# Peptides against a protein of PDB entry 3HUF: the designs that were tried, part 29

Target 1, 320 residues: chain A of PDB entry 3HUF
Amino acid sequence: MWIIEAEGDILKGKSRILFPGTYIVGRNVSDDSSHIQVISKSISKRHARFTILTPSEKDYFTGGPCEFEVKDLDTKFGTKVNEKVVGQNGDSYKEKDLKIQLGKCPFTINAYWRSMCIQFDNPEMLSQWASNLNLLGIPTGLRDSDATTHFVMNRQAGSSITVGTMYAFLKKTVIIDDSYLQYLSTVKESVIEDASLMPDALECFKNIIKNNDQFPSSPEDCINSLEGFSCAMLNTSSESHHLLELLGLRISTFMSLGDIDKELISKTDFVVLNNAVYDSEKISFPEGIFCLTIEQLWKIIIERNSRELISKEIERLKYA

## One batch from the design tools (peptide; made by RFdiffusion4, then SolubleMPNN)

Design b1_p11_1_s1 (from b1_p11_1, 5 letters changed)
Fold by OpenDDE base, seed 4:
Structure b1_p11_1_s1 (fold): chain B 320 residues (1-320), chain A 11 residues (1-11)
Amino acid sequence: as target 1 above (320 residues)
Amino acid sequence: EELDKEAEELE
């Protein structure tokens, strides 16, 4: 989201979130959803127009800002952004940091992009929330992205957490739920005066982790916890591959169980399968190797003695 | 600081 702040009390010492929309900026406007009051004698009554666009699909993958348009309202001394005079027709900016100079005011408005990109694990939840979140200037999507800051877990009562949720946790994405999204949707008016009134996603995350035994206490408890072990991965998603890498595993990728020869078995501690392959191929598993699903592996990883547990399972099958 | 002329009309 875009946040503005300024020196010299020209914004009354407050930070403000700018949602997608149009704002008239000047000395003689009242702060509301479409106006930003700036207190300086060097600023025109109506000085500039800020227009923030809704997020693009590209912004979800890059974590880039919503496009920020600035137009001078035919003022005597004009408007500058990052020391450059704004053209008469206005200019558009994609930089994460904007220093906006209104006329001869000695203090700049500093606009900065606080990255918030929300990944959804469930397409139905994305369909429900995307429009509202985009109107807050928050990029949303389903696909994995390095720009993802928050992850909405699927709340199915009694279901295991998904691989997407596991991976989101280990990559230190803030996991949130529908309760946080609901709260976020209600604060739009209150954050006009104070950007600090944004709901704390970390508190929501802590509560989710505390109340769900399917999560370890921290990502750090699991990251590299299987360092020194090797696995073969069959017919697994990209998220599953990245998850196994974060566990510190050496990974070999194969297309079928038939590709696993005796030499490979000697160098591999276990085989990781998706649920469909595990259920279909369980009768044809190679002798002398431990095969498991990501979900079965996760249940071991969240235990305090995960290395001991996995070692016992490997030994049990090598000598059977 | 030269006041913007549009700013002076508030007196």
Scores: peptide ipSAE 0.029, ipTM 0.724, DockQ to the pose 0.172
Fold by OpenDDE base, seed 2:
Structure b1_p11_1_s1 (fold): chain B 320 residues (1-320), chain A 11 residues (1-11)
Amino acid sequence: as target 1 above (320 residues)
Amino acid sequence: EELDKEAEELE
């Protein structure tokens, strides 16, 4: 989201969020959803127009800002952004920091981008929330991105957390839920969007982790916890592969259970399967190898003695 | 004083 602040109390000492939309900026406007009052004798009554665009799909992957357009409203002394005069037709900016000078005002408006990109695990939830979040200037998507700051967990009562949620946790993204999204939606109803009104996502995350026994106390408890072990997995899920890498596992991939030969068994401690393959082909598992699902593996990983637990299961199947 | 007049005349 864009946040504006200013020197010399020209914004009354307040930090304001600029959601996607159009704002008239000047001395003789009243603060509302489309106007920004600036208190200086050196500023025109109606001085500039700011236009914040909705996020692009590219912004979700890059964590870049919503496009910021500035137009001078034919003022005597013009408008500058980052010491450059704004062009006659207006200019568009993608920099994360903008110093906006209105006329001869000795104080600048400082606009800065606070990065917030929300990944969804569930397509239905994305479809429900994407429009509202985009209108807050928040990029949204389903695919993994290095720019993701938050991950939406689906609250299904009594279900195990998904592989996406497990991976988001280990990547140290802030896991949020539908309650947090609801709180975000209410912030836009304010006439003056003060930056201090944004709910604390980290508090929401702490509450989720504290109240759900499917999470360890920290990602650090799980990262590289299985260093030195080797697994094989069916080449079906990239997220599962990345999750297993974060556990410190050496990973081999196979295309079918029939590809699990003596050579693969000799270098592999266990095989990770998806639920569908595990349930359908349970009778056809090769002898002498430990097969488990990612959810079964996760239940072991969240325990303090995960290495000892896995070692015992491997030994149990070698001697059976 | 001059800056005040210039900001008023753009009415």
Scores: peptide ipSAE 0.034, ipTM 0.723, DockQ to the pose 0.208
Fold by OpenDDE base, seed 1:
Structure b1_p11_1_s1 (fold): chain B 320 residues (1-320), chain A 11 residues (1-11)
Amino acid sequence: as target 1 above (320 residues)
Amino acid sequence: EELDKEAEELE
């Protein structure tokens, strides 16, 4: 989200979130959803127009800012952004930091981008929330992105957490739920005056982890917990592969169970399968190798003695 | 603060 602050008291010492939309900026406007009052004798009554665009799909992957347009409203002394005069038709900016100078005002408005990108685990939830979140200047998507700051867990009562949720947790992404999204939708008006009123997602995350026994106490408890073990994985998802890498596993990939040869077995401690393949192919598993699902693996790795548990399961199957 | 003449004229 865009946050503005200013030097001196020209913004009354407050920070403000700018959501996607259009703002008239000047000395003689009243602060509201479309106006920013700036208190300086050096600023025109109506000095500039700020327009913040909704996030692009690219912004979800890059964590880049919503496009920030500045137009001078035909003022005598003009408007500058990052020491450059704004063009007659206005200019658009994608920099994460903007120093906006209105006329001869000695104090600048400082706009900075606070990155917030929300990944959804479920397409249906994305469909429900994406529009509203985009109107808050929050990029949203389904695919894994290094720019993601938050992950929406799908709450299906009584279901195991998804691979996406597991991976998000290990990546130290803030896991949130629908309650946080609801809360975000309510603060839109309150944050106009004080950007600090933005809800803390970390509190939501802490509550989720505390109330769900499917999570370890920290990502650090699981990261590299399986260092020294080797697995083979059916080429299923990039998230599954990255999850196994974060566990410290050496990973070999295969395309079908038929590709599991004696050489692969000799170098592999266990095989990781998706649920569909695991359930359909149970009868066709190679002899002498431990096959499990990611969900079964997760149940082991969240235990304090995960290495011992996995070792015991590997041994059981070598002697069977 | 150098007053913007436009701001002064608008005052």
Scores: peptide ipSAE 0.032, ipTM 0.738, DockQ to the pose 0.185
Fold by OpenDDE base, seed 3:
Structure b1_p11_1_s1 (fold): chain B 320 residues (1-320), chain A 11 residues (1-11)
Amino acid sequence: as target 1 above (320 residues)
Amino acid sequence: EELDKEAEELE
């Protein structure tokens, strides 16, 4: 989201979130959802127009800002952004930091981008929330992204957490739920004058983790916890691969269980399968190898003695 | 003071 602040109390000492939309900026406008009052004698009554676009699909993957358009409203002294005069037709900016100078005002409006990108584990939830979140200047998507800051977990009572949730946790993404999204939808008006009123997702995250025994105390408890072990996995999910990498595993990939030969078995401690393959093929597992699902692996990983537990299972099946 | 007048005269 874009946040503006200014020196010299020209914004009354307030920080303001700018959501996607159009704002008239000037000395003689009233602060509301479409106006930004700037108090300086050197600023025109109506000085500039700011237009913030909704996030692009690219912004979800890059964590880049919503496009920020500035137009001077035919003022005598013009408007500058990053020391450059804004053109007559307006200019668009994708920089994360904008210094906006209105006329000869000695104080600048500083706009900075606070990255917030929400990944959804569930396409139905994405479909429900994407439009509203985009109107907050929040990029949304289903796919993993290095720019992802938040991950929406589905609250299903009694269900195992998904691989997406596991991976989101290990990569230190803030896990949130629908309750947080509901709260975000209500704050749009309250944060106009005070950007600090933005709800803290970390509180939601802490509550989710605290109330769900499927999470370890921290990602650090699991990261590289299986260093020195080797696994083979079916080449089905990038998230699964990345999850196993974060556990410190050496990973070999295969396309079918038939590709698991003696050579692969000799260098592999265990095989990780998805639930569908595990359930369908459990009768035909290769001899002398430990096969498990990611969910079964996760249950081991969250235990304090995970390395000992997995070693015992490997030994049990390798010598069976 | 002159800057104030210029900002006001652009009404």
Scores: peptide ipSAE 0.035, ipTM 0.726, DockQ to the pose 0.209

Design b1_p11_1_s2 (from b1_p11_1, 3 letters changed)
Fold by OpenDDE base, seed 1:
Structure b1_p11_1_s2 (fold): chain B 320 residues (1-320), chain A 11 residues (1-11)
Amino acid sequence: as target 1 above (320 residues)
Amino acid sequence: DELDEEAEKLK
């Protein structure tokens, strides 16, 4: 989200979030959803127009800012952004830091981009929330992105956490739920006066972990916990692969169970399968190989003695 | 001080 602050108390010492929309900036406007009052004698009554666009799809993958347009409203002394005069028709900016000088005012408005990018675990929740979140200047998507700051866990009562949720946790992404999204929707008016009134997603995350026994206490408890073990994985998802890498596993990939040869078996401690393949192929598992699902693996990893547990399961199947 | 008065007169 865009946050503005200013020197010399020209914004009354307050920080403000700018959501996507249009703002008239000047000395003789009242602060509201479409106006920013700036207190300086060197600033015109109506000095500039700020327009913040909704996030692009690219912004979801890059963590880039919503486009920030500045137009001078035909003032005597103009408007500058990053020491450059704003053009007559206005200019658009994608820099994460903007120093906006209104006329001859010695104090600048400092606009900075606070990255917030929300990944969803399922398309249904994305479809429900994307429009509202985009109107807050929050990029949203389904695919894994290095720019993601938050991950929306699907709460199906009594279901195991998804691979996406497991991976988001290990990546130290802040896991949130629908309650946090609801809360975000309510703050739109309150944050006009104080950007610090944004809800703390870390509090939501702590509450989720505390109330769900499917999470370890920390990602650090699981990261590299299986270092020294080797697995073979059916090429199912990039997230599954990255999850296994974060566990410290050496990973071999295969396309079908028929591709599991004696060489692969000799180098592999266990085989990771998706639920569909695991359930359909239970009868055709190669002899002497421990096959498990990612969800079964996760149940082992969250235990304090995960290395001992997995070793025992590997041994059981070698002697069976 | 002089810069302030000129800005007030224009808009």
Scores: peptide ipSAE 0.026, ipTM 0.690, DockQ to the pose 0.241; fails the geometry check
Fold by OpenDDE base, seed 3:
Structure b1_p11_1_s2 (fold): chain B 320 residues (1-320), chain A 11 residues (1-11)
Amino acid sequence: as target 1 above (320 residues)
Amino acid sequence: DELDEEAEKLK
């Protein structure tokens, strides 16, 4: 989200969130959802127009800011952004930091981008929330992104956490739920004058982790915990692959269980399968190899003695 | 230094 601040009390000492929309900026406007009052004798009554666009799909993957358009409203001394005069038709900016000078005002409005990019675990929740979150200037999507800051898990009572949730956790993404999204929807007006009123997602995250025994105490407890082991997996999910990499596993990929030959078995400690393949193919598993699901693996890796547990299971099947 | 406010009074 865009946040604006200014020196010299020209914004009355307030930090303001700018959501996607259009704002008239000037000395003789009243602060509301479409106006930003700036207090200086050097600023016109109506000085500039700020327009913040909704997030693009590209912004979800890059973590780039919503496009920030600035137009001067035919003022005598114009408007500058990053020391450059704004063109007559306005200019658009994708920089994360904007120094906006209105006329000859000795104080600048500083706009900065606070990154918030929300990944959803399921398409249904994305469909429900994406529009509202985009109107907050929050990029949303389903696919993994290096720009992802938050991950929405489903509150499914009694279900195992998904691979997406596991991976998001190990990536140190802030896990959130629908309750946080609901809370975000209520604060839109309150954060206009005070950006600090933005709800803390870390509190939501802490509560989720505390109330769910399927999470380790920290990502660091699991990262590289299986270093030195080798696995094979079906080339079905990038998130599954990345999850196993974060565990420190050497990974071999295969397309079918029939591709698991003696050579692959000789260099592989265990085979990781998705639930569908595990359930359908459990009768046809290659002899002499330990096969498990990602969820079964997760249950082992969250244990303090994960390496010992894995070793025991590998040995059990080699001698069976 | 002529302020923007003074410029608006002339419009």
Scores: peptide ipSAE 0.031, ipTM 0.711, DockQ to the pose 0.173
Fold by OpenDDE base, seed 5:
Structure b1_p11_1_s2 (fold): chain B 320 residues (1-320), chain A 11 residues (1-11)
Amino acid sequence: as target 1 above (320 residues)
Amino acid sequence: DELDEEAEKLK
């Protein structure tokens, strides 16, 4: 989201979130959803127009800012952004830091991009929330992205957490739920006056982790916990591969269970399968290899003695 | 002083 701040009390010492939309900026406007009052004698009554666009798909992957358009409203002394005069037709900015000078005002409005990118595990939830979140200047998507800051867990009571949730946790993404999204949707008006009123996602995250026994205490408890072990997996998802990598596993890939030969078995401690393959092919599993799902693996890795548990299962099947 | 007086005249 865009945050604006300014020195010299020209913004009354307040920070403000600028959501996607259009703002008239000037001395003789009243702060509201479409106006930014700037208190300086050197500023025109109506000085500039700020327009913040909704997030692009690219912004979700890059963590880039919503496009920030600045137009001078035919003022005597113009408007500058990053020491450059704004053109007569206005200019658009994709920099994460903007110093906006209104006329001869000695104090600048500092606009900075606070990255918040929300990944969804469930496409239905994305469809439900994306529009509202985009109107908050929050990029949203389903795919894994290095720019993701938050992950919406699909809260089905009594279900195991998804691979997406597991991976989001291990990559230290803040896991949130629908309750946070609901709360976030309500703050739009309150944060006009004070950007600090934005709800803390970490509190939501802490509550999720505390109240769900499917999470370890920290990602660090699981990261590299299986270092030295080797697994084979079906080349099904990049996310599953990345999850297993974060566990410190050496990973071999295969295309079908028929590709699991004696050589692969000799070099592999266990085989990781998706639920569908595990359930359908359980009768055809190669002898002498430990096969499990990612969810079954997760149940082991969240235990304090995960290495010992895995070792016991491996040994059990070698001697069976 | 002159900057402040001109500023009051800013439309």
Scores: peptide ipSAE 0.025, ipTM 0.671, DockQ to the pose 0.216
Fold by OpenDDE base, seed 4:
Structure b1_p11_1_s2 (fold): chain B 320 residues (1-320), chain A 11 residues (1-11)
Amino acid sequence: as target 1 above (320 residues)
Amino acid sequence: DELDEEAEKLK
């Protein structure tokens, strides 16, 4: 989201969130959803127009800002952004940091992009929330992205957490739920006066982890917890591969169970399978190797003695 | 002082 702040009390010493939309900026406007009051004698009654666009699909993958348009409203001394005079027709900016100079005001408005990019694990929830979140200037999507800051967990009662949720947790993405999204949707007007009134996603995350026994206490408890072990994985999802890498595993890939030869077995401690392959091929598993699902592996990883547990299962099948 | 005089003309 875009946040503005300024020196010299020209923004009344407060930070403000700017959502997608158009703002008239000047000395003689009242703060509301379409106006930004700036307190300085050197600023025109109506000085500039800020227009923030909704996020693009590209912004979801890059974590880039919503496009910020600045137009001077035919003022005597003009408007500058990053020391450059704004053109008469206005200019558009994609930089994450904008120093906006209104006329001869000795204090700048500093606009900065605080990255908030929400990944959804469920397409139905994305369809439900994307429009509202985009109107907050929050990029949204389903696919894994290095730019993601938050991950929406689907609360299905009695279901295991998904691989996407497991990976989001280990990569230190803030896991949130529908309750946080609902709260976020209600604050649009309240944050005009104070950007600090944004709901705390970290508190939501802490509550999710505390109340769900499928999570370890921290990502650090699991990251590299299986260092020194080797696995083979069916070439499936990128998220599954990245999850196993974060566990510190050496990973070999294969295309079918038939590709698991004596050489692969000799260098592999266990085989990770998806649920469909595990259930269908359980009767045809190679002898002398431990096969498990990623969900079964996760249940071991969240235990305090995960290394001991995995070692016992490997030994049990190697000497059977 | 000079900044105040130009602000009065923008009334």
Scores: peptide ipSAE 0.026, ipTM 0.663, DockQ to the pose 0.205

Design b1_p11_1_s3 (from b1_p11_1, 4 letters changed)
Fold by OpenDDE base, seed 4:
Structure b1_p11_1_s3 (fold): chain B 320 residues (1-320), chain A 11 residues (1-11)
Amino acid sequence: as target 1 above (320 residues)
Amino acid sequence: DELDELMEKLE
């Protein structure tokens, strides 16, 4: 989201969130959803127009800001952004930091992009929330993105957490739920006066983790916890591969169980399979190799003695 | 055995 602040009390010492929309900026406007009052004798009554666009699909993958348009309203001394004079027709900016100088005002408005990018695990929830979140200037999507800051887990009562949720957790993404999304949707009016009134997602996350025994206490408990082990996996999902990498595993890929030869077995401590392959082919697993699902592996890695549990099973199968 | 309990949970 875009946040503005300014020196010299020209914004009354307040930080303000700017949602997608159009704002008239000047000395003689009243703060509301479409106006920003700036207190300086050097600023025109109506000085500039700020227009913030809704996030693009590209912004979801890059974590880039919503486009910020600035137009001078035919003022005597113009408007500058990052020391450059704004053109007569206005200019558009994609920089994460904007220093906006209104006329001869000695104090600048500083606009900065606070990255908030929400990944959804469930397409139905994305369909429900995307429009509202985009109107807050929050990029949303389903696919994994390095720009993701928040992850909405699928709340199915009694279901295991998904690989997407596991990976989001280990990436130190803030996992949130529908209650947080609902709260975000209600604060739009209050954050005009004070950007600090934005709800704390970290508190929501802590509550989710505390109340769900499928999560470890922290990502740090699991990251590199399996360092020194090697696994083989089917070349299926990128998220599964990245999850196993975050566990510190050396990973070999194969296309089918038939590709698991003696050489691969000699270099592999265990094989990670998807649920469908595990259930259908469990009777055909190579002898003496530990095969498990990613969900089964997750149940092991949340235990304090995860390395011992894995080692014991590998040893049992080698000597059986 | 913690492993047996785990494996039972894995079945």
Scores: peptide ipSAE 0.441, ipTM 0.942, DockQ to the pose 0.004
Fold by OpenDDE base, seed 3:
Structure b1_p11_1_s3 (fold): chain B 320 residues (1-320), chain A 11 residues (1-11)
Amino acid sequence: as target 1 above (320 residues)
Amino acid sequence: DELDELMEKLE
């Protein structure tokens, strides 16, 4: 989201969130959802127009800012952004930091981008929330992105967490729920005067983790917890692969159970399967091979003695 | 107990 602050008291010492939309900036406007009052004798009554666009798909993957357009409203002394005079037709900016000078005002408005990108695990929830979140200047998507800051978990009581949720947790993404999204949808009016009134997603996350026994206390409890072990997995999901990498596993990939040869077995401690393959092929598993699902592995990883549990099972199967 | 239950499921 875009946040503005200013040098001196020209913004009354307040920081504001600028959501996508159009703002008239000037001395003789009243602060509201479409106006920014700037207190200076050197600023025109109506000095500039700021227009913040909704996020693009690219912004979801890059964590880049919503496009920021500045137009001078035919003022005597113009408007500058990053020491450059704004053109007559206005200019658009994609920099994360904008120093905006209105006329001859000795104090500048500083706009900075705070990245917030929300990944959804469920396409239906994305469809429900994307429009509203985009109107907050929040990029949204389904696919994994290095720019993702938040991950939406669906509150289904009694369901196991998804691989996406597991991976989001281990990569230290803030896990949020629909209740947080609902709260975000209502903040537009409350945060106009004080950007600090933005709801803290970390509190929501802490509550999710605390109240759900499917999560360890921290990602650090699981990251590299299986260092030294090796696994084989079906080439089914990139997220699954990345999850296993974060556990510190050496990973071999195969396309079918038939590709599990003696060589692969000799270097593999266990085989990770998806639920469908596990359920269908359980009877046909080779003797002496430890096969499990990602969900089963996750349950083991949550335990403090996860390494001992895995080692014990490997030994049991090796000597069976 | 939870381990044993997990192992029984893996078996």
Scores: peptide ipSAE 0.433, ipTM 0.939, DockQ to the pose 0.004
Fold by OpenDDE base, seed 2:
Structure b1_p11_1_s3 (fold): chain B 320 residues (1-320), chain A 11 residues (1-11)
Amino acid sequence: as target 1 above (320 residues)
Amino acid sequence: DELDELMEKLE
């Protein structure tokens, strides 16, 4: 989201969120959803137009700002952005920090980009919320992104957390739920533009972790917790692979259970399978091999004695 | 015992 603040109290000492939309900026406008009052004798009654675009798909992957357009409204002394005069037809900016000078005003408006990119685990929830979140200037998507700051957990009562949620947690993203999305929607509808009135996503996250026994206390409790162990996995999910890497596992991939040869067995402590393969082929597993699902592995790794639990099972199967 | 109990709960 774009946030503006200003020097010399020309914005009345307030920070303001600028959602995607068009704003007339000047001395003789009243603050509302389309106007920004600036208190200075050195600026025009109607001085500039700011236009903030909705986020692009590229912005989701880069964490870049919504495009910020500035047009001078034919003022006597013009408008500058980052010490450069705005062109006659207006200019567009993708920098995360903008110093906007209106005419001869000695104080600048400072616009800065607060990065927020929301990943969804569920495509139906993305379809439901993406439009509203984009109108807040928040990029949204399904795919993993290095720019992801928040991850939406679907609240299904009694269901295990998904691999996507597990991975988001270990990446130290802020996990949020539908309740937080509803609060964001309410803020937009109420035309609350004060940045201090935005709901705290970290408080939402703390509450999710505290109230759900499927989460460890911190990502650090699980990251590299299985260092020194080796696993084999069916090459079906990239997220599953990345999750196992964050646990500190050495990973071998195979395409089918028939590819599990003596060589693979000799270097592998356990085999990680998806639920469908685990349920369908459990009877055909080689004797003496520890096979489990990612969900079963997750239940083990959240325990303080996870290494001892895994070691005991490997030993049991080796001597059985 | 704790793992076996976990695995039995997952079967």
Scores: peptide ipSAE 0.433, ipTM 0.940, DockQ to the pose 0.004
Fold by OpenDDE base, seed 1:
Formats: structure tokens, C-alpha cells, sequence
Structure b1_p11_1_s3 (fold): chain B 320 residues (1-320), chain A 11 residues (1-11)
């Protein structure tokens, strides 16, 4: 989201979130959803127009800001952004930090991008929320992204957490739920005057972790917890691979169970499978090989004795 | 209690 602040109390000492939309900026406007009052005698009554676009798909992957357009409203002394005079037809900016000088005002409006990018675990939730979140200037998507700051877990009562949720947790993404999204939707009007009123997702995250026994106390409890072990995995998802990497595993990939040769077995402590393959092929598993699902592995890794549990099972199967 | 004998030997 874009946040504006200013020097010299020209914004009344308040920070303001700018959602996608158009704003008339000037001395003689009243603060509302489409106007920004700036308190300076050096600023025109109507000085500039700010237009913030909705996030693009690219912004989801890059964590880039919503495009910020500035147009001078034919003022005597013009408008500058980052020391550059705004062109007659306006200019568009993708920088995360904008210093906006209105005319001869000695104080600048500082616009900065607060990174917030929400990944969804399922397409249904994305379909429900994407439009509203985009109108808040929040990029949204389903695919893993290095720009992801927040992850919406699917609330299915009585279901295990998904691989996406597990990975989001381990990569220290703030996990949120629909309750936080609802809360975000309600604050839109209140944050116009004070950006500090933006809800803290970390509180929501802490509550999720506290109330769900499927989560470890911290990502650090699981990160590299399986260092020194080797696994083979079916090439099913990138998230699964990244999850296993964060556990400190050496990973080999195979395309089918038939590709598991003696060499791979000799270098592998256990095989990680998806649920569908595990259930369908369980009868065909080679003897003496520890095969498990990611969900089963997750249940093991959240235990304090995870390494011992894995070692015991490997030993049991080798000597069986 | 060894995680329910490793989840009943991975059901």
C-alpha cells in the first residue's frame, strides 16, 4: 500500500494510506476518499492530482508498488517528484519512495510503498477476496512468490494444514485467515486519516498458531531440523521441494516410482510422496524403504524428537 | 507415544 507522510506538518502530522484511486491534492480541499488537504501557503488551492492504479499481476511477483501517477494542475510553480519536474501531461512512477514537492513549498510529501502481498492457498478464497484486496492496493495470487508477505490458509475444519501453509510458515510468511481479511475490509475508511490504524497481521498470526496444534511454536523449531538426512521425492510441486529444503534435507527427485533405482535407494533415508501416490501405490512400495507423505512428515517434524523418530523407522525397515 | 507408533506405521 502507498503511505504518505510530510514534513513541516503540511499533512497535519498524520500519515495516510492511499488506496487505488484518484486524489486532488491542494490547500483548499477537504480530506476525504478523493482529496488530500495540504496545509501550506505556498501550495495552490488545487495543486496536483494523484492517481494510484490497482496492482498488476507483475506486482504480485515483484512486490512492486501500484503505479503512482502525478499530474500538476497547471500551477504557477509546478510539481516535482524526486527532484524532477512533472511533465505537462503528468508522469507515472514505480519507485517505492517518492518525494513530492508542490510548488515552492519547502516541505515535501513523502510517499513510500509498504509491501503487502497476499498469497492464497486455494482458488476459491482468492476468487472471493482478490477484487477487494486489489482495491486496497494489495497484490494477490495463488502461486508462490518471493514477494509474498502474507499467506491465507484455508480454514477447513478438521483437515490437516496444506503443504502451502507448511511452507508459508517455514519461510516466515505471516499466516492469516479470513478474519483478518474481513478486518482489512472494515478499516478502509478509518485509515484515511491515520495509516497507523492499519491492523497488525502479526496478532492474527499469533492467534492462529496458538489455537492450532498442527503448528510448531516457531519456524526455527523446524528449519534445518532434518539436516543430515536425505530424501527422494516425486516431482509433484515446487512448494514441496522448497519445504523439504527448509527442513535441511538433501533432496533427490524422481518422476515415477519406477525410477527409484538401487542407487537412489542407497543414498536416500526416506521417500516423500503426495497423498494420491501414497494411497494408490502403497502396496507396491519396495520393502525396506521408508515412504511417507508430506503431511506425515510434518506431524513428525513438529515433535521434539523428530530426528529420533525418523532414525528409528529407517533402522526398523533396514533390519526388517 | 512414539507418535502413535509412527502413526500406526504410516497407515
Amino acid sequence: as target 1 above (320 residues)
Amino acid sequence: DELDELMEKLE
Scores: peptide ipSAE 0.459, ipTM 0.945, DockQ to the pose 0.004; fails the geometry check

